Peptides against a protein of PDB entry 4GMN. Designs and how they scored, part 12

Target 1, 375 residues: chain A of PDB entry 4GMN
Amino acid sequence: RYANITLLALVTLASIGTDFQETLVKGNQGSRESPISAADEEWNGFDDADGDAMDVDQKSSSGEDQEEDYEEIDVKEDDEDDDDDSITSEMQADMERVVGADGTDDGDLEDLPTLRELIQTAVPQLIRLSNLPIDSDESLTIQSHALSALNNISWTISCLEFANGENANIHNAWYPTAKKIWRKTILPILEADSADLKLATQVTSLAWAVARVLHGETPTDGNPHRKFISLYHSSKQQAGGNSNSIEEPEDPFQGLGVKCIGVVGSLAHDPAPIEVNREVGVFLVTLLRQSNNVPPAEIVEALNQLFDIYGDEELACDKEVFWKDGFLKHLEEFLPKMRTLTKGIDKRTQPELRTRADEALLNLGRFVQYKKKHA

## One batch from the design tools (peptide; made by RFdiffusion4, then SolubleMPNN)

Design b2_p21_6_s4
Fold by OpenDDE base, seed 2:
Structure b2_p21_6_s4 (fold): chain B 375 residues (1-375), chain A 21 residues (1-21)
Amino acid sequence: as target 1 above (375 residues)
Amino acid sequence: MSLPPPPRKLYTPARLKMLNS
C-alpha cells in the first residue's frame, strides 16, 4: 500500500516534470514567433503582356468505368485525444510567468508556487528516495522512479535561460538543490560501481541535466569526469562483447555514450579546474580522431561540447588547453571526416541526426575559421 | 571585425521518459 502510493506519486512527479518542459518549450516558441511584420514590399506588377492563345484541341478518349469496389476500411481514428491535460492551471500560470518575468532579482519564488513546491518540497523527498538501501526489487523500482522524476525536473529547469541573468530567482533557488542532487544522489550511485547499465543511464542523464546548470561549478570531489569517461569506455566494451540486446535507444541522442559526453563536456566549462578541462578536452578530441568507431550522435555531441567549452578566447582554458594542446589542428583535420560522416546519414531514416550533424559541421567550419583568426 | 563565436545552441533536452504507468 505505502509503496504503491509512493510509486504513484513518483510517476505523477515525473509526468509533471515532462508537462512542465513541454509547456516551457511551447511558451518559448510562441515568444520567438514574434510575427515578422510582413513588410509591404510593393510587388510591382510585372506587366505580363503577351497573351498568345495556343488552342491545342486534343481529343476525348472515353476509357471505361471499372468500379473497383475498394471497401473503405473505416479506420476509426479513435482520436482518443487522451489529452491527459495533467498540466494544472497553476503550472500553466507559473510557465507564463517564467516566460514573461522581467529579471526582478527578488530570489523569492512567491510568484512561482508550483516551481517552489517542486524545488523545496518534492526534490528533497526524491533525493531521499533515490538513496534508499537497495534490498528488494521494490526499493530498486522506487530508486528508478525517483531518479526519473529528478531527471525530468532537472532537465526542465536546465532548459531555462540563465546566461545573461535571466530567471535569476529560479537559478538561485535551483543551484543549491542541484548541488544537493549531485552530492547526495549522483555521486553515491557513481561510487557504488554498479554493473547496472539502466541505473548508469538514469544517473548519467540526471548528471547531465544538473551539470547543464552547474557547469564548471559542479563539485569536483572524487573526479566525477573520470568516472563518466570510464563509464563511456565500459559501455563500449560491453556493447562489443555481449550480443545480448542492450536495446540501443531508438533515439541516437539518448544513448549512454552521448549522455556521458554531455556530462563531461558540461563539467569542463569555466570555472572548472584546468586539469579537468584538459582531461575532458583530450577525451573529446580523441573521439574525433577515432571517429570511424564512434556513433555519429556522439560525434555531434562531442563537437558541440568542444564549441561550448572553447568558444570564448578570454577563458583560461583557451590558452592553457585549446592552444597549448593543439586542438585546432585536430578540429581542422576532422573537417573532411565530418563532411563524409554527415553525408552518410540518411535524411529519410534519421532526419534529426542528419540535421544536427549538418549543424555541427557548419559550426565546425565556423569555429576553425574563428580560431584561425584569433591565433 | 572578429567573427562572433558560433551560436551556442541549447542541447536538445533529453527526451523525458514519461513513466508510462
Scores: peptide ipSAE 0.041, ipTM 0.674, DockQ to the pose 0.031
Fold by OpenDDE base, seed 4:
Structure b2_p21_6_s4 (fold): chain B 375 residues (1-375), chain A 21 residues (1-21)
Amino acid sequence: as target 1 above (375 residues)
Amino acid sequence: MSLPPPPRKLYTPARLKMLNS
């Protein structure tokens, strides 16, 4: 009874996080539809093409009247309207305000009461639930659902624009909570060094979502970047040994390897310690050098992280790591390999992977040209 | 100066389906 109520509440909180994300995605699609002026394309009417009438013909056969009195069993289809009544009108109004607040600097979290309660009341409880002692299958299930809810909420918030001070109220409310998730949920699970790949995948997904907001301000206590690099390598060793296909997630970007790259890349952004940046940068460049044995999705993510980390020449990591460790040469040498890799992806079977690889290839060419000009 | 990339698709977490109780 209490377990089921707790699970339902955790599922509901995870649903709220995803429904909020779906609303943000729809809002961001609507803002990109600049009103193409409805040019009056006159809907030229359907021409009434003539119905020629061919008549044919006959025959007859008369077979018999068997009156079998089938009792109509009136099966009332109870339309269980699965009223996904999980979204209150207040939650919808908060979601609409967050989507509409794109560029309004003056939003207080007072105007976002549901989001405020999610961050200030729900997330601290989820952090607590994710840290329960695992002594039963029930406690493991609760932890998994709490991590999933934290993941969905954290990803949704990480999809908000925070550049130029946009959504600063949400950022300021989330930032201390994100640090709590990191210190209280992520670090303890990473320190437990569990062989559970499911738990590792959940915590790494959450870590990536959190690190996408905190970047180089993510707490460096216990060198978490090394733990994620170790987890990356361990995941490759396990996948190679057990022909028990952990079904590679249908989405190649949902793989643990991609998630590890996303986390460590995000951790290496300024103002990360130069040593952390270097270790991550060397890891990412090493993946490019070993690209023949690396999944294409991991290469795409590694490139994207390298562009985001080293895209600004004013940052200390540009001089102290990118130029000093000769990363430009490795990126230039990788460019022909990336062209081959991208061309090898079938557009019909893997359209998303191909699109993201084409984008990453385009960016790699631009990035190499940029860095050569600023050398 | 940051490189202006093309828009990238973001990672989307899987929706937790309600447990059919």
Scores: peptide ipSAE 0.028, ipTM 0.659, DockQ to the pose 0.028
Fold by OpenDDE base, seed 3:
Structure b2_p21_6_s4 (fold): chain B 375 residues (1-375), chain A 21 residues (1-21)
Amino acid sequence: as target 1 above (375 residues)
Amino acid sequence: MSLPPPPRKLYTPARLKMLNS
């Protein structure tokens, strides 16, 4: 009985985290439909004219037109209004306030009672549940659900803008809690060195969400970037040895490799120690050099992390790592490989991966040009 | 389920510097 109530509460907290993210994404899309004036840059199509007309003759076999009368099963769309009763009117009102708040509300978390209770009451309990002694299948289930709820809450909060003092009240409330998740949940699980790839994927997803807010201010205790780099390499060795293909996640961006890259990239932002930045930068550039053996989604993530880390010339990592370690040369040498990789992604079967690869290729060209002008 | 990584904001300050140069 208590286990089922705890499980239901954890599932509900995980749902609330998802629905809150969807609402924040929809609200942020509506505000950004400022019409990008389509500057009609006429992409003059390259008229590659070479017309060799191979005539292959294949024959006319006359298969009979059996008109099978497909009875039009009028599937009445019963609009089952699945009133997903999961979101309380108070939760919805908090979501609407977070989405609709023009960044001028210096308001206390008093105006966000549901988010306050999530951060102050629920998350501390989820941290406790994620750290239970694993002595039963029930304790494993509770840990997995607690990690899922922490992941969804942390991802949702990481989708908020915190630049320029936006959502400062939420940032200030979340920041100490995010550090607590890192120190109390993420680090202990990483230190346990479990061969459980499911647990590793869950904790790495949570670590990425947390590191997207903390960036270079993420606790450096025990060199967590090296643990995630090691986990990246270990995950590749396990996938290659067992013909139990862990079903490649249907979404290529949900892979453990992408998540590891996302974590270590986020950890390497200013004000991260230059040594941490260098080790991560070298790891990311090494993935580009070895791109023939790296999934396209991991390349897209690695490029995007490199742009976000080294896009500011005023940062110490620009001079001390990017220029000093010759990263521009590696990025320039990778441009033709990225063009080939992106063209090799089928738009019909992997439309999202292709779109994100086309964006990353465009940004790589711009980034290389920018860095050459600022050399 | 694990939430997807949010779409990268096209306009990070770093990307804005790259687009305006």
Scores: peptide ipSAE 0.025, ipTM 0.654, DockQ to the pose 0.504
Fold by OpenDDE base, seed 5:
Order: sequence, then C-alpha cells, then structure tokens
Structure b2_p21_6_s4 (fold): chain B 375 residues (1-375), chain A 21 residues (1-21)
Amino acid sequence: as target 1 above (375 residues)
Amino acid sequence: MSLPPPPRKLYTPARLKMLNS
C-alpha cells in the first residue's frame, strides 16, 4: 500500500515534469517562429553534366502486378481521451508566467507557487528517495522512479533561457538544488560502479539535464567528466558483445552515447578548468576522427557540443585548447565526412536525424569559416 | 556576413510513458 502510493506519486511528479517541458517547448517554438521565410532559394546545384551514360540494357521482365487486396483493417482508434488532467490549472498558469516573466533578481518564487513547491518540497524528497540503500526490487523501483521524476523536472528547467538575466529568480532557486542533485544523487550512483546500464542511462540523462544549467560550474569533485567518458566507452564495448537487444531507443538521440556526450560537453563550458575542457574537447574531436564507427546522432551531438564550447573567442579555452591543440584542422578534415554521413541518412525513415545532421553540417561549415577568419 | 548558426532544437528526454499498471 505505501509503496504503491509512493510509486504513484513519483509517476505523477514525472508526468508533471514532462508536461511542463512540452508546454515550454511549444511556447518557445511559437516565439521563435519568426517566419524564417523559406527562401527556398533553389541552390541550382552545379550540373556537372559529363558522366558517361553507360547504356545498361533494358531487360523487360514483366513482373505480374498481383493486386494484393490489402483489407483495410479499420483500426478503431479508441480515442481513449485519457484526459490526463495531470496539468492543474495552477501549473499551467505557472508555465505561462515562466515563459513571459521579467526575471526578478531574487530567488523568490512567490509568483510561481507550483514551481516553488516542486523545487523546495518535492525535489529534496526525490533526492532522498534516489539515495535509499538498494536492498530489494522495491527499493530499486523507487530509485528508478525518483530518478525519472528528477530527470523530467531538471530537463524542464533546463529548457528555460537564463542568458542575460532571464528567469533569474528560477535560476537562483534552482542552482543550489541542481548542485545538490549532482552531489547527492548523481555522484553516489556514478561511484557505485554498477553494471546496470538502465540505471547508468537514467543517471546520465539526469546529469545532462543538470549540467545544461550548471555548465562549467558543475562540481568537479572526483572528475565526473572522466566517469562519463569511461561510461561512453564501456557502453560501446557491451553493445558489441551482448546480442541482448537493449532495444535501441526508437529515438537515436535517446541513446546512452548521446547522453554521455551531452553531459561531458556541458561540463566543459566556461568556467570549467582548462584541463577538464581539454580532456572533453579531445574526446569529442576523437569521435569525429573515428566517425566511421560512431552513430550519426552521437556525431551530431559531438559537433553541437564543440560549437557551444568553442564558439566564443573571448573564453580562455579558445586560446588554451581550441587553437593550441589544433582543433580547427580536425573540424575542417571532418567536413567532407560529415557531408557523406548526412547524405547517407534517409529523410523518409529518419527525418529528425536527417534534419539535425543537415543543421550540424551547415553549422560546421559556418564554424570552420568563422574560425579561419578569426585565426 | 557569416550567417548566425540556426537556433538549435533542445533535446527532450523520452516522455516517461506512464506505466499502465
């Protein structure tokens, strides 16, 4: 009875965190839909006309069109209107305020009572539940649900803009809590050296969400970037040996490899120690050099992280790592490989992956050109 | 003028499917 109520409460907190995220993403899409006029300027690709037409003979095999009468199985969409009324009108009002509020500098969430209770009351309990001794399948289930709830809450908050003092009240309220999640939930699980890839995937997803807000201010205690790099390599070794279908996540961006890249990339941002930045930068550039054996989604994430880390020339890491370690040459040498990789992704079967790869290819060309101009 | 990078789409965690018990 108590376990089932606790599990239900954890599932509800995880759902609330997801629904907040979807609403924030939709709200941000509405504000960023300034019409990029699809100037489909038809880039009339160069008609390199000269390819010799080898006349391969038209053997006329008359395959009989068997009209297989596909019986339309009228799948009644039972519109189970699961009116998952999980989003209270109060939560919806808090979400609308978060998207529109001029950030008051005080970490006071008086105007955001639901978000305040989520950060101040729920998250500390979730941290406690994620840190329980694992002595039963019930305690493992509670930990998994607590991690899922922390993940969804942390991801939702990581979708807010905090640049230029935007949402400063939320940032100031979340920042100490995010550091507490890192020190009390993420680090202890990473230090337990569990062979549980499910737990590793959950904690890595949470670590990415937390590190997307803390960036280089993420606690460096115990060199967590090296643990995630090690986890990346270990995950690749296990995938090659066990034909246990860890169901490749239907979304290629939900893979443990992508999550590891996202964490370490986020950890390497300013004001991260230059040595942490270098180790991460070398790891990311090494993935590009080894791209023939790296999933396309991991290449896309590695590129995006490299652009974020080294996009600002005023940062110490630009001079001390990017230029000093010769990263521009590796990015330039990767351009033709990225074009081939992107062209190899079928737009019909993997439309999101193709769109993200096309974007990353465009950005890689721009980034290389930018860095060459600022050399 | 170097065109600014397009706004990157944020990654979302997989929606936690409610465990239909």
Scores: peptide ipSAE 0.028, ipTM 0.655, DockQ to the pose 0.028; fails the geometry check

## One batch from the design tools (peptide; made by RFdiffusion4, then SolubleMPNN)

Design b2_p22_1_s1
Fold by OpenDDE base, seed 2:
Structure b2_p22_1_s1 (fold): chain B 375 residues (1-375), chain A 22 residues (1-22)
Amino acid sequence: as target 1 above (375 residues)
Amino acid sequence: SERKFLQLQYELRQKRINRKLA
């Protein structure tokens, strides 16, 4: 009885985290319904569905492609508009304020009462629930739902702009809580060295969301970057041996490998210790060198992380790691491989992966040119 | 001032975040 109420509350908190994301989305955009997956799904990051095709004026030469008259099967979508109108008028008002407010520097979320209660009241309880002793399948289920709720909330907050002092009030309220999630939820689970790849995937998703805000200010206690690199390698060894492939997520960007890359990339940002940056940078560049055996989505993420980490020439890691360790040569040598990889992705079967690969290829060319000019 | 590559990427990602948030 108490467990079912706890589970329902955890599902509701996970849904609220998603609904906040949707409302932040709808508040910054006019009403383009990106199909955000059902409120019960764990939000695994940015669904890059808005492949706004750069209008490449392909003058289509008039190939007489026969219009195969696909009969519109009038599938009556029973719009079960489960309009779960669960977005309270208060949540909507909070999101409209987040979009519209020049963030007052005071970490006082007085104007954001729902977000305040999520950060100050809900998240501390979720951290507690994620740390319960696992002594039963019920305790494991509670932990999983607590991690999903923390994931969705943390991802939603990580979508806010914090650069140049934007949303400073939210950042200042979230920052100590994010560090608490890291130290109390993420690190203990990573230290338990569980063979449960589902749990490892949930914790890695949460770690990525948290690290997207904390960056190089993420607590370095116990060298968590090495644990995620180890987890990356362990996940590849397990996938190769047991034909019980954990259902590779249908989305190639939701794979544990991508999530591990996202975490370690985020951890390597300034002001991360130079040796942490170096170990991560070498890991990422090594993936590019070994690209023949690396999923395309992991290559895309590794490139994006490399651009983010080393895109500022004023940072110590540019001189101390990027130039000293000869990363430019590896990126330049990877350009022709990336062109081949990107062209090998079918636009019909994997449109998102192709779009993100085309962009990563474009950015790789620009990045190499930038670095050559600033050498 | 030559735009840092990071700033250009940030603007592209912010345009994607703001296109997911738009």
Scores: peptide ipSAE 0.068, ipTM 0.734, DockQ to the pose 0.060; fails the geometry check
Fold by OpenDDE base, seed 1:
Structure b2_p22_1_s1 (fold): chain B 375 residues (1-375), chain A 22 residues (1-22)
Amino acid sequence: as target 1 above (375 residues)
Amino acid sequence: SERKFLQLQYELRQKRINRKLA
């Protein structure tokens, strides 16, 4: 009973987080980033195995033909267009306020009651549930659902613009909570070094969402970037051997490899330690050099991360890593390969992948031209 | 697509402007 109520509450929180993300995506299509398609974690329905087929003996008693005159109750189909807009009018009003608000500097979420309750009430409980000892299949299920709910909430918040002091109230409320998720949920799971690829995918997705807000201010304790790089390499070795390919997610951008790249790229932003930045930068540039054996979606993500990390010539990483380690040469040598890769993507079968690859190719040409002028 | 492209160009341009003002 308590477990089922907890699971239902976690599923509901995960759904709210997804619906909230979709609303932000629709609202933010007027602003910057291509929506990272939330993985609709298809709720794998409970296989209710306990179909105890009660053999109800149908006794065959004889039908006497009483013609009961069914008065045609003209049920007016009131087309209640139950616009089951699963997004409550309150959640939609909170989203419209988040998209439209010139950020008042006060970290007060008074005007955002739904978001406040998600951050202040729900997330601390989800962190607790994700950090329970795993001693049963029930505790593993609770952890998985708590991670999914944390993922969806964290992704939703990571879709907000925080540049130039925009949404500063939300940023200030989320920032300490995001660090708590990292230290209390993500790091302990990464330290456990579980062979569970599903758990690794969930924690990596959550880590990316959290790191998209914290960037280089993400706690560097225990060098988590090396763990995600190791996870990337381990995932590639496993996919080559078992013909039971875990169905590559229908969305190529939801793959574990893309998620690993997104995490480590985000971790390498200023003010990350220069050695963390270097190790990540070398990893990303190495993917471009090995591009013949790398999925196109991972190349697109690696390019975007390289642009975001090294787009600023004023940052210490520009001089100490980008120029010192000769990254411009590798990006320039990759341009013709990226053109071939992008042209090889079928627009009919993979329209999103093609669109994002066309963008990344265009940005690569401009980035190389920019860096050559600022050498 | 066009907006990340414009954004990257805007950010790269703003960073370039700031360096010229500095």
Scores: peptide ipSAE 0.039, ipTM 0.674, DockQ to the pose 0.086; fails the geometry check
Fold by OpenDDE base, seed 5:
Structure b2_p22_1_s1 (fold): chain B 375 residues (1-375), chain A 22 residues (1-22)
Amino acid sequence: as target 1 above (375 residues)
Amino acid sequence: SERKFLQLQYELRQKRINRKLA
């Protein structure tokens, strides 16, 4: 009885976090109804599926209009009046205020009561539930649902722009809570060295969401970047041995390898210690050198992380790591491999992966040119 | 001054986000 109520409350909090994210995505993306699947799905990042093709001005060759008739599949609206609409409406109102609010610098969420209660009341309880002693299958289930709820909330908040003092009130409210999630939930699970790949995937997804806000201000206690690099390598060794592949997630960007790259990339941003930055930078550049054995989605993420880490020449890591360790040469040598890799992705079967690879290839060319000019 | 590559990427990402908003 008590466990079922706790599980229901955790599922509801995870759903709330997803709906909040969907509404941020819909508020930031015009009304394209991508069928975002059921409320119970753990949100694992931005589906950049709306690949706006960069209009390369290719000249007008007059090819014939074949009108392919797309049949409208009439999906019946079953009006089940579930009580869930009321919570989604208050969250939607808070989100519309977040997107529209000129960020008042005061960390007061007076105008955002739902977000305030989520951060101040719900998240501390979820952290507690994620830290329960695992002594039963029931306690493991509670931990998993608490991690999913923390993941969805943390991802949603990581979608907000905090650059240049935007949303400073939300950032100031979230920042101490994000550090608490890191120290109380993420680090203890990473230290337990569990062979549970599902738990490792959940904690890595949560760690990425948290690290997208904290960046180089993420607590360095216990060298978490090395733990995620080790987890990356361990995940590759397991996938090669047992033909009981946990079905690779249908989405190439939801893989544990991509999540590990996203975490360590985020941890390496300024003001991260130069040695943390170097170890991550060497890891990412090594993936590019070994690209023949690396999934394309991991290469795309590794490139994006390298651009984000080393795209500012005024940062200490540019001089002390990027130039000193000769990363430009490795990026230049990778350009022809990236062109081959990107062209090898079928646009019909993997449209998102192809679009993100085409963007990463374009950015790699621009980044190499930028760095050569600023040498 | 040439804009930092990050700022150009941020503007491209924000323009991609804002083109989805427009």
Scores: peptide ipSAE 0.070, ipTM 0.729, DockQ to the pose 0.058
Fold by OpenDDE base, seed 3:
Structure b2_p22_1_s1 (fold): chain B 375 residues (1-375), chain A 22 residues (1-22)
Amino acid sequence: as target 1 above (375 residues)
Amino acid sequence: SERKFLQLQYELRQKRINRKLA
């Protein structure tokens, strides 16, 4: 009885995290009614599906208007108002305020009571539940659901713009909580060295969401970047040996390898220690050099992370790592390989992967040209 | 020049976010 109520509450918190994201987005774009799939999907990040708007000149061929008189079949919409109003009116009001809020510098969430309660009351309980001793299948289930809820909340918050002091109140409220998730949930699970790939995938997804906000300010205690690099390599070794189809996620960007790259890339941003930046940068460049055995989605993510980490010439990592370790040469040598890789992706069967690869290729060419002008 | 590359990356990412969310 109590277990089922706790599980239902955790599923509801995971759903709220997803719905909060969806509404933050709908609020910014206006009401496009795309039916988003069921509340049970753990939000695994934005698929970066930036299709290059190649202006395909749609020559308006004036096809003749055949007025086929399709009879209005009066399908009675049975308004099953499944008022799955999972989003309370208070949550909706908080989301509207987040989209409209001029940056108040104060880390006070007084104007965002639902988000405040989520960060200050719910998240600390989820951290506790995710860090309980695992002694039963019930405790393992509770941990998984607590991690899912933390993942969805952390991802949602990571979608907010924090550049130029935007959403500074939310950033300031989330920042200490994000560090607490890192230290009390992520690090203990990574240190337990579990062979459970499901748990490793959940904690890595959560780690990416948290690291997308904390960047180089993520706690470096215990060298977490090395743990995620090790996890990346271990995941590749397990996939090669046992033909037990761990169903590769249908989405190539939801793979554990992509998540590991996203985490370590985010950890390497300024003000990360130069040693951390170097180890991550060398890892990412090594993936490009070994690209024949690396999934295309991981190459796309590794390129995006390299562009973000080394995009700024004023950062210490530009001189001390990018130029010193000769990364430009490796990126330039990778250009023809990236063209071949991208052309090998079928636009019909993998439209998103192709779109993201086309963009990453375009950006690689631009990035190489940029760095050559600033050499 | 730099602002232009980072800004292009940002504009690209914002268009992805905007397409997945549209």
Scores: peptide ipSAE 0.044, ipTM 0.721, DockQ to the pose 0.060; fails the geometry check

